# Ledger of designs, part 219: peptides against a protein of PDB entry 5VVV

Target 1, 276 residues: chain A of PDB entry 5VVV
Amino acid sequence: FLCGVVEGFYGRPWVMEQRKELFRRLQKWELNTYLYAPKDDYKHRMFWREMYSVEEAEQLMTLISAAREYEIEFIYAISPGLDITFSNPKEVSTLKRKLDQVSQFGCRSFALLFDDIDHNMCAADKEVFSSFAHAQVSITNEIYQYLGEPETFLFCPTEYCGTFCYPNVSQSPYLRTVGEKLLPGIEVLWTGPKVVSKEIPVESIEEVSKIIKRAPVIWDNIHANDYDQKRLFLGPYKGRSTELIPRLKGVLTNPNCEFEANYVAIHTLATWYKSN
Target 2, 276 residues: chain A of PDB entry 5VVV as posed
Amino acid sequence: FLCGVVEGFYGRPWVMEQRKELFRRLQKWELNTYLYAPKDDYKHRMFWREMYSVEEAEQLMTLISAAREYEIEFIYAISPGLDITFSNPKEVSTLKRKLDQVSQFGCRSFALLFDNIDHNMCAADKEVFSSFAHAQVSITNEIYQYLGEPETFLFCPTEYCGTFCYPNVSQSPYLRTVGEKLLPGIEVLWTGPKVVSKEIPVESIEEVSKIIKRAPVIWDNIHANDYDQKRLFLGPYKGRSTELIPRLKGVLTNPNCEFEANYVAIHTLATWYKSN

## One batch from the design tools (peptide; made by RFdiffusion4, then SolubleMPNN)

Design b2_p28_7_s2 (from b2_p28_7, 14 letters changed)
Fold by OpenDDE base, seed 5:
Structure b2_p28_7_s2 (fold): chain B 276 residues (1-276), chain A 28 residues (1-28)
Amino acid sequence: as target 1 above (276 residues)
Amino acid sequence: DEELAELKKKYEEARKKYEEIARKDVEE
């Protein structure tokens, strides 16, 4: 069971010292996972093709080493979906080289994210793939296999919540393709019925689990505030029955941008997790 | 660089769309 934090918000990423402090807190609270997915890291999303500089490499190596020191699984995410051509072998090779670099930093867990992108394929991809889901699954499976089938590999679908599913969760051709064709060792991220889910009913998890043919990992935006800088979400982790725990592969909270505001959010997640 | 400008536009449009949806979700 993956339980911890995803740094997955828009805006200024946390600094390295904050991330190290996070790892210390996660260990103390008996949480086990950190997902690196800061959207404003240019080399994570906008410039995903760009290799890390020597200085950036040193920082990431140090961060990964710190995660290991605190027994936190460090998952590196990349979001190539803004401008990748899935059918172009050069693009696939570029993605492989980028993840090879991160592997050299000591990273062993990875994620491919296709959140917050258009559902449209370019003309070249339409000639090769039957659907957008087929294109995403193809590259994800290839990368997963190329990396030697790491123990933890995550996929974030473009339809990552109930409201994004067409026509709905149970009948989504996109999610059906993901469920049927994504290799079984790859985990699927999900935010619940909504992008920000006030509640995640057990029935909603059973529904999505059926179509994706696996228990999801919750990317939980309950405490996210990147969409409204005038709000701070200081309340407890709530609206999630503990009955969800045996039906999930994990929960990763995407909390407030303000690092100092997240004590209650993360601590109460830990309490929730340990209450099962 | 036109390609860079287009990429930045795509990024910002995606962000804005997310923010609008998220704000709505919290108000419900």
Scores: peptide ipSAE 0.728, ipTM 0.960, DockQ to the pose 0.916
Fold by OpenDDE base, seed 2:
Structure b2_p28_7_s2 (fold): chain B 276 residues (1-276), chain A 28 residues (1-28)
Amino acid sequence: as target 1 above (276 residues)
Amino acid sequence: DEELAELKKKYEEARKKYEEIARKDVEE
């Protein structure tokens, strides 16, 4: 069971010292996972093709080493979906080289994210793939296999919550393709009924699990505030029955941008997790 | 330069769309 934090918000990423402090807190609270997915890291999303500099590499190596020291699984995410051409072998090779670099930093867990992108393929991809889901699954499976089928590999669908599913969760051709074609060793991220879900009912997890043919990992935006920096979410982790735990592969909270505001959010997630 | 401008535009549009949806979700 993956339980911890995803740094998955828009805005200024946390500094390395904050991330190290996070690992210390996660260990103390018996959480086990950190997903690196800061959207404003240019080399994560907008400039996903760009290799890390020597200085950036040193920082990431140090960060990954720190995560290992605190027994936190460091998952490196990349979000190529803004401008990748799925059918272009050069794009696939570029993605492989980028992940090879991160592997050299000591990273062993990875994620491909296709959140917050258009549901459209370019003309070249339309000639090769039957659907957007087929294109995403193809590259994800290829990268997963290329990396030697790492123990933890995550996929974030473009339809990552109930309100994004067309026509709905149970009848989504996109999610059906993901469920049927995504290799079984790849985990699927899910956010619940909404982008910010006040509640995640057990029935909603059963519904999505059926179509994706696996228990999801929750990317939980309950404490996310990147959409409204005038708000801080200081309340406890709530609206998630502990009955979800045996039906999930994990929960990763995407909390407030302000690192110091997340004590209650993360601590109460830990309490929730340990209560089952 | 033009490609960079388009990429930045896509990023910002996606962000704005997310923010709008998220704001609505928390108000419900």
Scores: peptide ipSAE 0.728, ipTM 0.961, DockQ to the pose 0.917
Fold by OpenDDE base, seed 3:
Structure b2_p28_7_s2 (fold): chain B 276 residues (1-276), chain A 28 residues (1-28)
Amino acid sequence: as target 1 above (276 residues)
Amino acid sequence: DEELAELKKKYEEARKKYEEIARKDVEE
């Protein structure tokens, strides 16, 4: 069971010292996972093709080493979906080289994210793939196999919540393709019925699990405030029955952008997790 | 330059869409 934090918000990423402090807190609270997915890291999303510089590499190596020191699984995410051509073998090779670099930093767990992108494929991709889901699954499976089938590999669908599913969760051709064709060792990220789910009913998890043919990992935006930094979410982790725990592969909270505001959010997630 | 401008536009449009949906979700 993956339980911890995803740094998955828009806006200024946390500094390395904050991330190290996070790992210390995660260990203390018996949480086990950190997903690196800061959207404003240009080499994660906008410039995903660009290799890390020597200085950036040193920082990431130090960060990954710190995660290991605190027995936190460091998952490196990349979001190529803004401008990748799935059918172009050069794009696939570029993605492989980028993940090879991160592997050399000591990273062993990875995520491929297709959140917050246009659903339209380019003309070249339409000639090769039957649908957007087919294109995404194809590259995800190829990358997963290329990396030697790491123990933890996450996929974030473009339809990552109930409200994004067309026509709905149970009838989504996109999620059906993901469920049927995504390799079984790859985990699927999900935010619940909504982008910010006030509640995640057990029935909603059963519904999505059926179509994706696996238990999801919750990317939980309950404490996210990147959409309105005038608000701070200082309340406890709530609206999630502990009955969800045996039905999930994990829960990763995407909390407030302000690192110092997240004590209650993360601590109460830990209490929730240990209460099962 | 044009490609960069288009990429930045895609990024910002996606962000704005997310923010709008997320704000609505919290108010419900």
Scores: peptide ipSAE 0.725, ipTM 0.959, DockQ to the pose 0.949
Fold by OpenDDE base, seed 4:
Structure b2_p28_7_s2 (fold): chain B 276 residues (1-276), chain A 28 residues (1-28)
Amino acid sequence: as target 1 above (276 residues)
Amino acid sequence: DEELAELKKKYEEARKKYEEIARKDVEE
């Protein structure tokens, strides 16, 4: 069971010292996972093709080493979906090279994210792939296999919540393709019925699990505030029955952008997790 | 650079769309 934090918000990423402090807190609270997915890391999303500089590499190596020190699984995410051409072998090779670099930093767990992108494929991809889901699954499976089938590999679908599913969760052709064709060793991220789900009912998890043919990892936006700088979510982790725990592969909270505001959010997640 | 400008635009549009949806979700 993956339980911890995803740094998955828009806006200023946490600094390395904050991330190290996070790992210490995660260990103390018996959480086990950190997903590196800061959207404003240009080399994670906007400039995903660009290799890390020597200085950036040193920082990431240090961060990954710190995660290991605190027995936190460091998952490196990349979000190529803004402008990748799935059918272009050069794009695939570029993605492989980027993940090879991160592997050299000592990273062993990875995520490929297709959140917050348009459902449209370019003309070249439409000639090769039957659907957007087919394109995403193809590259994800290829990357997963290329990396030697790491123990932890996450996929974030473009339809990552109930409200994004067309026509709905149980009938989504996109999620059906993901469920049927995504390799079984790849985990699927999900935010619940909504992008920000006040509640995640058990039946909603059963529904999505059926179509994706696996228990999801919750990317939980309950405490996310990147969408409204006037709001700070200081309340406890709630609206998730502990009955979800045996039905999930994990829960990663995407909390407030303000690192200092997340004590209650993360601590109460830990309490929830340990209450099973 | 037109390509860079387009990429930045795509990023910002995606962000704005997310923000709009997330705000609505919290208000419901």
Scores: peptide ipSAE 0.730, ipTM 0.960, DockQ to the pose 0.931

Design b2_p28_7_s3 (from b2_p28_7, 11 letters changed)
Fold by OpenDDE base, seed 1:
Structure b2_p28_7_s3 (fold): chain B 276 residues (1-276), chain A 28 residues (1-28)
Amino acid sequence: as target 1 above (276 residues)
Amino acid sequence: SKKLEELKKKYEKAKKEYKEKALKDVEE
């Protein structure tokens, strides 16, 4: 069971010292996972093709080593979906080389994210792939196999919540393709019925699990505040029955952008996880 | 470059659409 934090917000990424302090807190509270997915990190999303510099490589190696010291699984995410051409072998090779570089930093767990992108393929991809889901699954499976089928590999769908599914969760051709064609060792990220789910009913997890043919990992936006800088979420982790735990592969909270505000959010997630 | 401007526009559009949806979800 993956339980911990995703740094998955829009806005200024956390500094390396904040991330190391997070690992200390995660270990202390018996949590086990950190997902690196800061949307405003240029080499994660907008400039995903760009290799890390020598200085950036030293920082990432130090951060990954610190995660290992605190027994926290460090998952490196990349979001190529803004402008990747899936049918172009050069693009696939560029993605492979980027993940090879991160593997050299000592990273062993990875995520490929297709959140917050247009549902339309370019003309070249339409000649090769029958749908956007087929294009995403093809590259995800190829990357997963290229990396030697790592123990932890995550996929974030473009339809990552109930309100994004067309026509709905159980009838989505996109999620059906993901469920049928995504290799079984790849985990699927999900935010619940909504982008910010006030509640995640057990029945909603059973519905999505049936179509994707696996238990999801929750990307939980309950404490996310990147959409409104006037809000700060200081309340407990709530609206999730402990009956979800045996029906999930994990829960990763995407908390407030302000690192110092997240004590209650992360501590109460840990209490929830240990109360099953 | 024109390509860089188009990429920035795609990023900002997606960020705006996310924020609008997330804000709506919290206000419900």
Scores: peptide ipSAE 0.730, ipTM 0.962, DockQ to the pose 0.899
Fold by OpenDDE base, seed 3:
Parts: structure tokens; sequence; C-alpha cells
Structure b2_p28_7_s3 (fold): chain B 276 residues (1-276), chain A 28 residues (1-28)
């Protein structure tokens, strides 16, 4: 069971010292996972093709080493979906080289994220792939196999919540393709019925699990505030029955952008996790 | 330059659409 934090917000990424402090807190609270997915990290999303500099490499190596020291699984995410051409072998090779670099930093767990992108394929991809889901699954499977089928590999669908599913979760052709074609060793991220789910009913997890043919990892936006900087979410982790735990592969909270605001958010997630 | 402007527009559009959806979800 993956339980911890995703740094998955829009806005200023956390500094390396905050991330190391996070790992200490995660270990202390018996949480085990950190997903690196800061949307405003240029080399994560907008400039996903760009290799890390020597200085950035040293920082990431140090961060990954610190995660290991605190027994925290460091998952490196990349979000190529803004401008990748899935059918272009050069794009696939560029993605491979980027993940090879991160593997050299000592990273062993990875994520491919296709959140917050348009559903439209370019003309070249439409000639090769039957749908956007087929394109995403193809590259995800290829990368997963290329990396030697790492123990932890995550996929974030473009339809990552109930409200994004057309016509709905159980009938989504996109999620059906993901469920049927995504290799079984790849985990699927899900935010619940909504982008920010006040509640995640057990029935909603059973519904999505059926179509994706696996238990999801919750990317939980309950404490996310990147959509409204005037809001700060200081309340406990709530609206999630502990009956979800045996039906999930994990829960990763995407908390407030303000690092110091997240004590209650993360601590109460840990309490929730240990209460089962 | 044109490619960079198109990329920035895609990023900003996606970020805006996310924020609008997330805000709506919290207000419901």
Amino acid sequence: as target 1 above (276 residues)
Amino acid sequence: SKKLEELKKKYEKAKKEYKEKALKDVEE
C-alpha cells in the first residue's frame, strides 16, 4: 500500500530542504511514499525533453538518497502530454533518455502523467492510434518495459476522476482502453468522483476498479489549494472510509502549496491509514 | 519562438481549466 504525499500542485515547488523535512515526517508517521510531480518544474512538464543540468542532477541525487535514508519510496513523475507526439520514435527515445538520466540518480520508481491535457491527438498520432487512450497506453507500456518493469510504476489518466469520464466512469471508452491494454503491473492514479473530492465513496472505487481492472492509487486533492491561493486547507483527512484501504493500492495526498500548512493534512492521513 | 508560445498557451489553458474545475468542485 502506497501512502504518503504527491507534490503535484501548480505553483512554486517545494525546496530541497522542505522535501527532506517531508521525508523525516513521513517516516515518523509511518508513511512510505513521495511522488515528485511539481507541475511548475519545467523539466517535469513544459520542458520534459530537457535533461537535468549537473547542478540539478546533484540536487535530485541528494534528494533521492535522502528519501532512501528515511525509507521513503521516491517516485519520479514526468508529464510529457502537453506536446508529445506519441507516434514519433524520436519522442519516445527522448522520454527514455530522460528517464535513464533519472535512473542514474538512483531512482527506481516512476510515473507517467497525462493529467491536465487536451484529449485531441495530432494528425500523425491519429494515423497510428485508434484513440488517445491507445496512444497513452502504448507509450506507457513501452516505457514500463524499457525500464525493466520497475516494482512501482504509475500512470495518471487524462480522465483521472468521475467528472472527466465520458459518458461516465463505467462506460468510458478511454478508461476501458486503459483497463484492457495497460500492463497489469502499472498502477492507475485517480482523484475520486471529482478533481477535488469532498468524499470518495466505496462504491465509486468499486466502479472505477472494475473498468481499469485494478485497485487505483488515490491522488487526493482534498488539501490542494493551488486552484485558489486565498484558501488554506487545515482540516483533517476526512470523507474517506477506512473501508477504502483494502480496495486501494495507495493514497497520495496532494496538499497545500504552503509546505508548513500540511502538518494536519499529512498527520491525519497517517492516522487514517493506521486505523484499519 | 512560435513553438514556445504554443506550448505556453497549452500549459496556461490546461492550468486554467484545472483551476476552474477544482474551484467548482470545492464550491459544490
Scores: peptide ipSAE 0.722, ipTM 0.960, DockQ to the pose 0.893
Fold by OpenDDE base, seed 5:
Structure b2_p28_7_s3 (fold): chain B 276 residues (1-276), chain A 28 residues (1-28)
Amino acid sequence: as target 1 above (276 residues)
Amino acid sequence: SKKLEELKKKYEKAKKEYKEKALKDVEE
């Protein structure tokens, strides 16, 4: 069971010292996972093709080493979906080289994220792939196999919540393709019925699990505030029955942008997790 | 470059659409 934090917000990423402090807190609270997915890191999303500099490499190596010291699984995410051409072998090779570099930093766990992108393929991809889901699954499977089938590999679908599914969760052709074609060792990220789900009913998890043919990992936006700088979510982790725990592969909270605001959010997630 | 401007525009559009959806979800 993956339980911890995703740094997955829009806005200023956390500094390395904040991330190390996070790892210390995660260990203390018996949480086990950190997902690196800061949307405003240019080399994560907008400039995903660009290799890390020597200085950036040293920072990431130090961060990954710190995660290991605190027994926290460090998952490196990349979000190529803004401008990747899935059918272009050069794009696939560029993605491979980027993940090879991160593997050299000592990273062993990875994620491919296709959140917050248009559903439209370019003309070249339409000639090769039957759908956007087929294109995403193809590259994800290829990368997963290329990396030697790492123990933890995550996929974030473009339809990552109930409100994004057309016509609905149970009938989504996109999620059906993901469920049928994504290799079984790859985990699927999900935010619940909504982008920000006040509640995640058990029945909603059973529904999505059936179509994706696996238990999801919750990317939980309950404490996310990157959408409104006037809001701080200081309340407890709530609206999730502990009956979800045996039906999930994990829960990763995407909390407030303000690192100092997240004590209650993360601590109460840990209490929830240990209450089962 | 034109390509960079188009990429920035895609990023900012996606960010805006996310924020609008997330805000709506919290207000419900």
Scores: peptide ipSAE 0.727, ipTM 0.962, DockQ to the pose 0.882
Fold by OpenDDE base, seed 2:
Structure b2_p28_7_s3 (fold): chain B 276 residues (1-276), chain A 28 residues (1-28)
Amino acid sequence: as target 1 above (276 residues)
Amino acid sequence: SKKLEELKKKYEKAKKEYKEKALKDVEE
């Protein structure tokens, strides 16, 4: 069971010292996972093709080593979906080289994210793939196999919550393709009924699990505030029954942008997890 | 470059659409 934090917000990423402090807190609270997915890290999303510099590499190596020191699984995410051409072998090879670099930093767990992108393929991809889901699954499976089928590999769908599913969760052709074609060793991220889900009912997890043919990992935006800088979510982790735990592969909270505001959010997630 | 401007526009559009949806979800 993956339980911890995803740094998955829009806004200034946390500094390395904050991330190290996070790992210390995660270990202390018996949480086990950090997903590196800061949307405003240019080399994660907008400039996903760009290799890390020597200085950036040293920082990431140090960060990954710190996660290992605190027994936290460091999952490196990349979000190529803004401008990748799925059918272009050069794009696939560029993605492979980027993940090879991160593997050299000592990273062993990875995520490929297709959140917050247009649902439309380019003309070249439409000639090769029958749907957007087929294109995403194809590259995800290829990357997963290329990396030697790492123990932890996550996929974030473009339809990552109930309100994004067309026509709905149980009838989504996109999610059906993901469920049928995504290799079984790849985990699927899910956010619940909404982008910010006040509640995640057990029945909603059973519904999505059926179509994706696996238990999801929750990317939980309950404490996310990147959508409104005037809000801080200082309350406890709530609206998730502990009955979800046996039906999930994990829960990763995407908390407030302000690192110092997240004590209650993360601590109460840990209490929730340990209560089962 | 034109390509960079188009990429920035895609990023900002997606960010805006996310924020609008998230804000709506919290206000419901």
Scores: peptide ipSAE 0.726, ipTM 0.963, DockQ to the pose 0.878

Design b2_p28_7_s4 (from b2_p28_7, 13 letters changed)
Fold by OpenDDE base, seed 3:
Structure b2_p28_7_s4 (fold): chain B 276 residues (1-276), chain A 28 residues (1-28)
Amino acid sequence: as target 1 above (276 residues)
Amino acid sequence: MEKLEELKKKYEEAKKKYFEQARKDVEE
């Protein structure tokens, strides 16, 4: 069971010292996972093709080493979906080289994210792939196999919540394709019925699990505040029955952008997880 | 330059859509 934090917000990423402090807190609270997915990291999303510099490499190596020291699984995410051409072998090779570089930093767990992108394929991809889901699954499976089928590999669908499913969760051709064709060792990220789910009913998890043919990992935006700079969510982790735990592969909270505001968010997640 | 502007536009439009949905979700 993956339990911890995803740094998955828009806005200024946390500094390396904050991330190390996070790992210490996660260990203290018996949580086990950190997902690196800061949307404003240019080399994560907008410039995903660009290799890390020597200085950035040293920072990431130090960060990954710190995660290991605190027994926290460091998952490196990349979000190529803004401008990748799925049918172009050079694009696939570029993605492979980027993940090879991160593997050399000592990273062993990875995520491929297709959140917050247009559903339209380019002309070249439409000639090769039957749908956007087919294109995403194809590259995800290829990357997963290329990396030697790592123990932890995550996929974030473009339809990552109930609201974004067309026509709905149970009838989504996109999620059906993901469920049927995504390799079984790849985990699927999900935010619940909504982008920010006040509640995640058990029935909603059973519904999505059926179509994706696996238990999801919750990317939980309950404490996210990137969408409202005037909001700090300092309340407890709530609206999730502990009956969800046996029905999930994990829960990763995407908390407030302000690092120091997240004590209650992360601590109460840990309490919730241990209450099972 | 044009490709970079298009990429920035796609990023900002996606961010805006996420923010609008997230705001709606917390108000409901």
Scores: peptide ipSAE 0.712, ipTM 0.951, DockQ to the pose 0.910
Fold by OpenDDE base, seed 4:
Structure b2_p28_7_s4 (fold): chain B 276 residues (1-276), chain A 28 residues (1-28)
Amino acid sequence: as target 1 above (276 residues)
Amino acid sequence: MEKLEELKKKYEEAKKKYFEQARKDVEE
């Protein structure tokens, strides 16, 4: 069971010292996972093709080493979906090279994220793939296999919540393709019925699990505030029955952008997780 | 330059869509 934090918000990423402090807190609270997915890290999303500089590499190596020291699984995410051409072997090779670089930093767990992108494929991809889901699954499976089938590999669908499913969760051709074609060793991220789910009913998890043919990892936006700079979510982790725990592969909270605001969010997640 | 501007536009549009949906979800 993956339980911890995803740094998955828009806005200024946390500094390395904050991330190290996070690992210490996660260990103290018996959480086990950190997903590196800061949307405003240019080399994570907008400029995903760009290799890390020597200085950036040193920082990431240090961060990954710190995660290991605190027994936190460091999952490196990349979000190529803004402008990748899935059918272009050069794009695939570029993605492989980027993940090879991160592997050299000592990272062993990875994620491919296709959240917050347009559903439209380019003309070249439309000639090769029957759907956007087929394109995403193809590259994800290829990368997963290329990396030697790491123990932890995550996929974030473009339809990552109930609201984004067309026509709905149980009838989504996109999620059906993901469920049927994504290799079984790849985990699927999900935010619940909504982008920000006040509640995640058990029935909603059963529904999505059926179509994706696996228990999801919750990317939990309950405490996310990147969308409203005037709000801080300081309340407890709530609206998730502990009956979800046996039905999930994990829960990763995407909390407030303000690192210091997240004590209650993360601590109460830990309490929730231990209550099972 | 055009490719960079297009990429920035795609990023901002996607971000905006997420923000709009997230705000809506919190207000419900």
Scores: peptide ipSAE 0.721, ipTM 0.953, DockQ to the pose 0.889
Fold by OpenDDE base, seed 2:
Structure b2_p28_7_s4 (fold): chain B 276 residues (1-276), chain A 28 residues (1-28)
Amino acid sequence: as target 1 above (276 residues)
Amino acid sequence: MEKLEELKKKYEEAKKKYFEQARKDVEE
């Protein structure tokens, strides 16, 4: 069971010292996972093709080493979906080289994220793939296999919550394709009925699990505030029954942008997780 | 330059859609 934090917000990423402090807290609270997915890291999303510099490499190596020291699984995410051409072998090879670099930093767990992108494929991809889901699954499976089928590999769908499913969760052709064609060893991220879900009912997890043919990992935006930095979500982790735990592969909270505001959010997630 | 501007536009539009939906979800 993956339980911890995803740094998955828009805005200024946390500094390395904050991330190290996070790992210390996660260990102390018996959480086990950190997903590196800061949307404003240019080399994560907008400039995903760009290799890390020597200085950036040193920082990431140090960060990954720190995660290992605190027994936290460091998952490196990349979000190529803004401008990748899925059918272009050069794009696939570029993605492979980027993940090879991160593997050299000591990273062993990875994620491909296709959140917050348009559903439209370019003309070249439309000639090769039957749908956007087929294109995403193809590259994800290929990368997963290329990396030697790592123990932890995550996929974030474009339809990552109920609101974004067309026509709905149970009838989504996109999610059906993901469920049928994504290799079974790849985990699927899910955010619940909404982008910010006040509640995640057990029935909603059963519904999505059926179509994706696996238990999801929750990317939980309950404490996310990137969309309204005038608000701080200081309340406890709530609206998630502990009955979800046996039906999930994990829960990763995407908390407030302000690192210092997240004590209650993360601590109460840990309490929730241990209550099972 | 044009490709970079298009990329920035896609990023900002996607961010905006997420923000708008998240704000709606929190108000409900």
Scores: peptide ipSAE 0.716, ipTM 0.955, DockQ to the pose 0.863
Fold by OpenDDE base, seed 5:
Structure b2_p28_7_s4 (fold): chain B 276 residues (1-276), chain A 28 residues (1-28)
Amino acid sequence: as target 1 above (276 residues)
Amino acid sequence: MEKLEELKKKYEEAKKKYFEQARKDVEE
């Protein structure tokens, strides 16, 4: 069971010292996972093709080493979906080289994210792939196999919540393709019925699990405030029955952008997790 | 230059859509 934090918000990423402090807190609270997915890291999303500099490499190596020291699984995410051409072998090779670099930093767990992108394929991809889901699954499977089938590999679908499913969760051709063709060792991220789910009913998890043919990992936006930084979500982790735990592969909270505001959010997630 | 501007536009449009949906979800 993956339980911890995803740094997955828009806005200024946390600094390395905050991330190290997070690892210390996660260990103290018996949580085990950190997903690196800051939207405003240019080399994560907008400039995903660009290799890390020597200085950035040193920082990431130090961060990954710190995660290991605190027994926190460090998952490196990349979001190539804004402008990748899935059918272009050079693009696939570029993605492989980027993940090879991160592997050299000591990273062993990875994620491919296709959240917050247009559903439309380019003309070249439409000639090769029958759907957007087929293109995403193809590259994800290839990368997963290329990396030697790492123990933890995550996929974030473009339809990552109930609201984004067309026509709905149970009938989505996109999610059906993901469920049928994504290799079984790859985990699927999900935010619940909504982008920000006040509640995640057990029935909603059973519904999505059926179509994706696996238990999801919750990317939980309950405490996210990037969309309204005038608000701080200081309340407890709630609206999630403990009956979800045996039906999930994990829960990663995407909390407030303000690092110091997240004590209650993360601590109460830990209490929730330990209650089962 | 044009490709970079298009990429920035795609990023900002996606961010805006996410923000609008998230705000709606919190108000419901």
Scores: peptide ipSAE 0.718, ipTM 0.953, DockQ to the pose 0.906

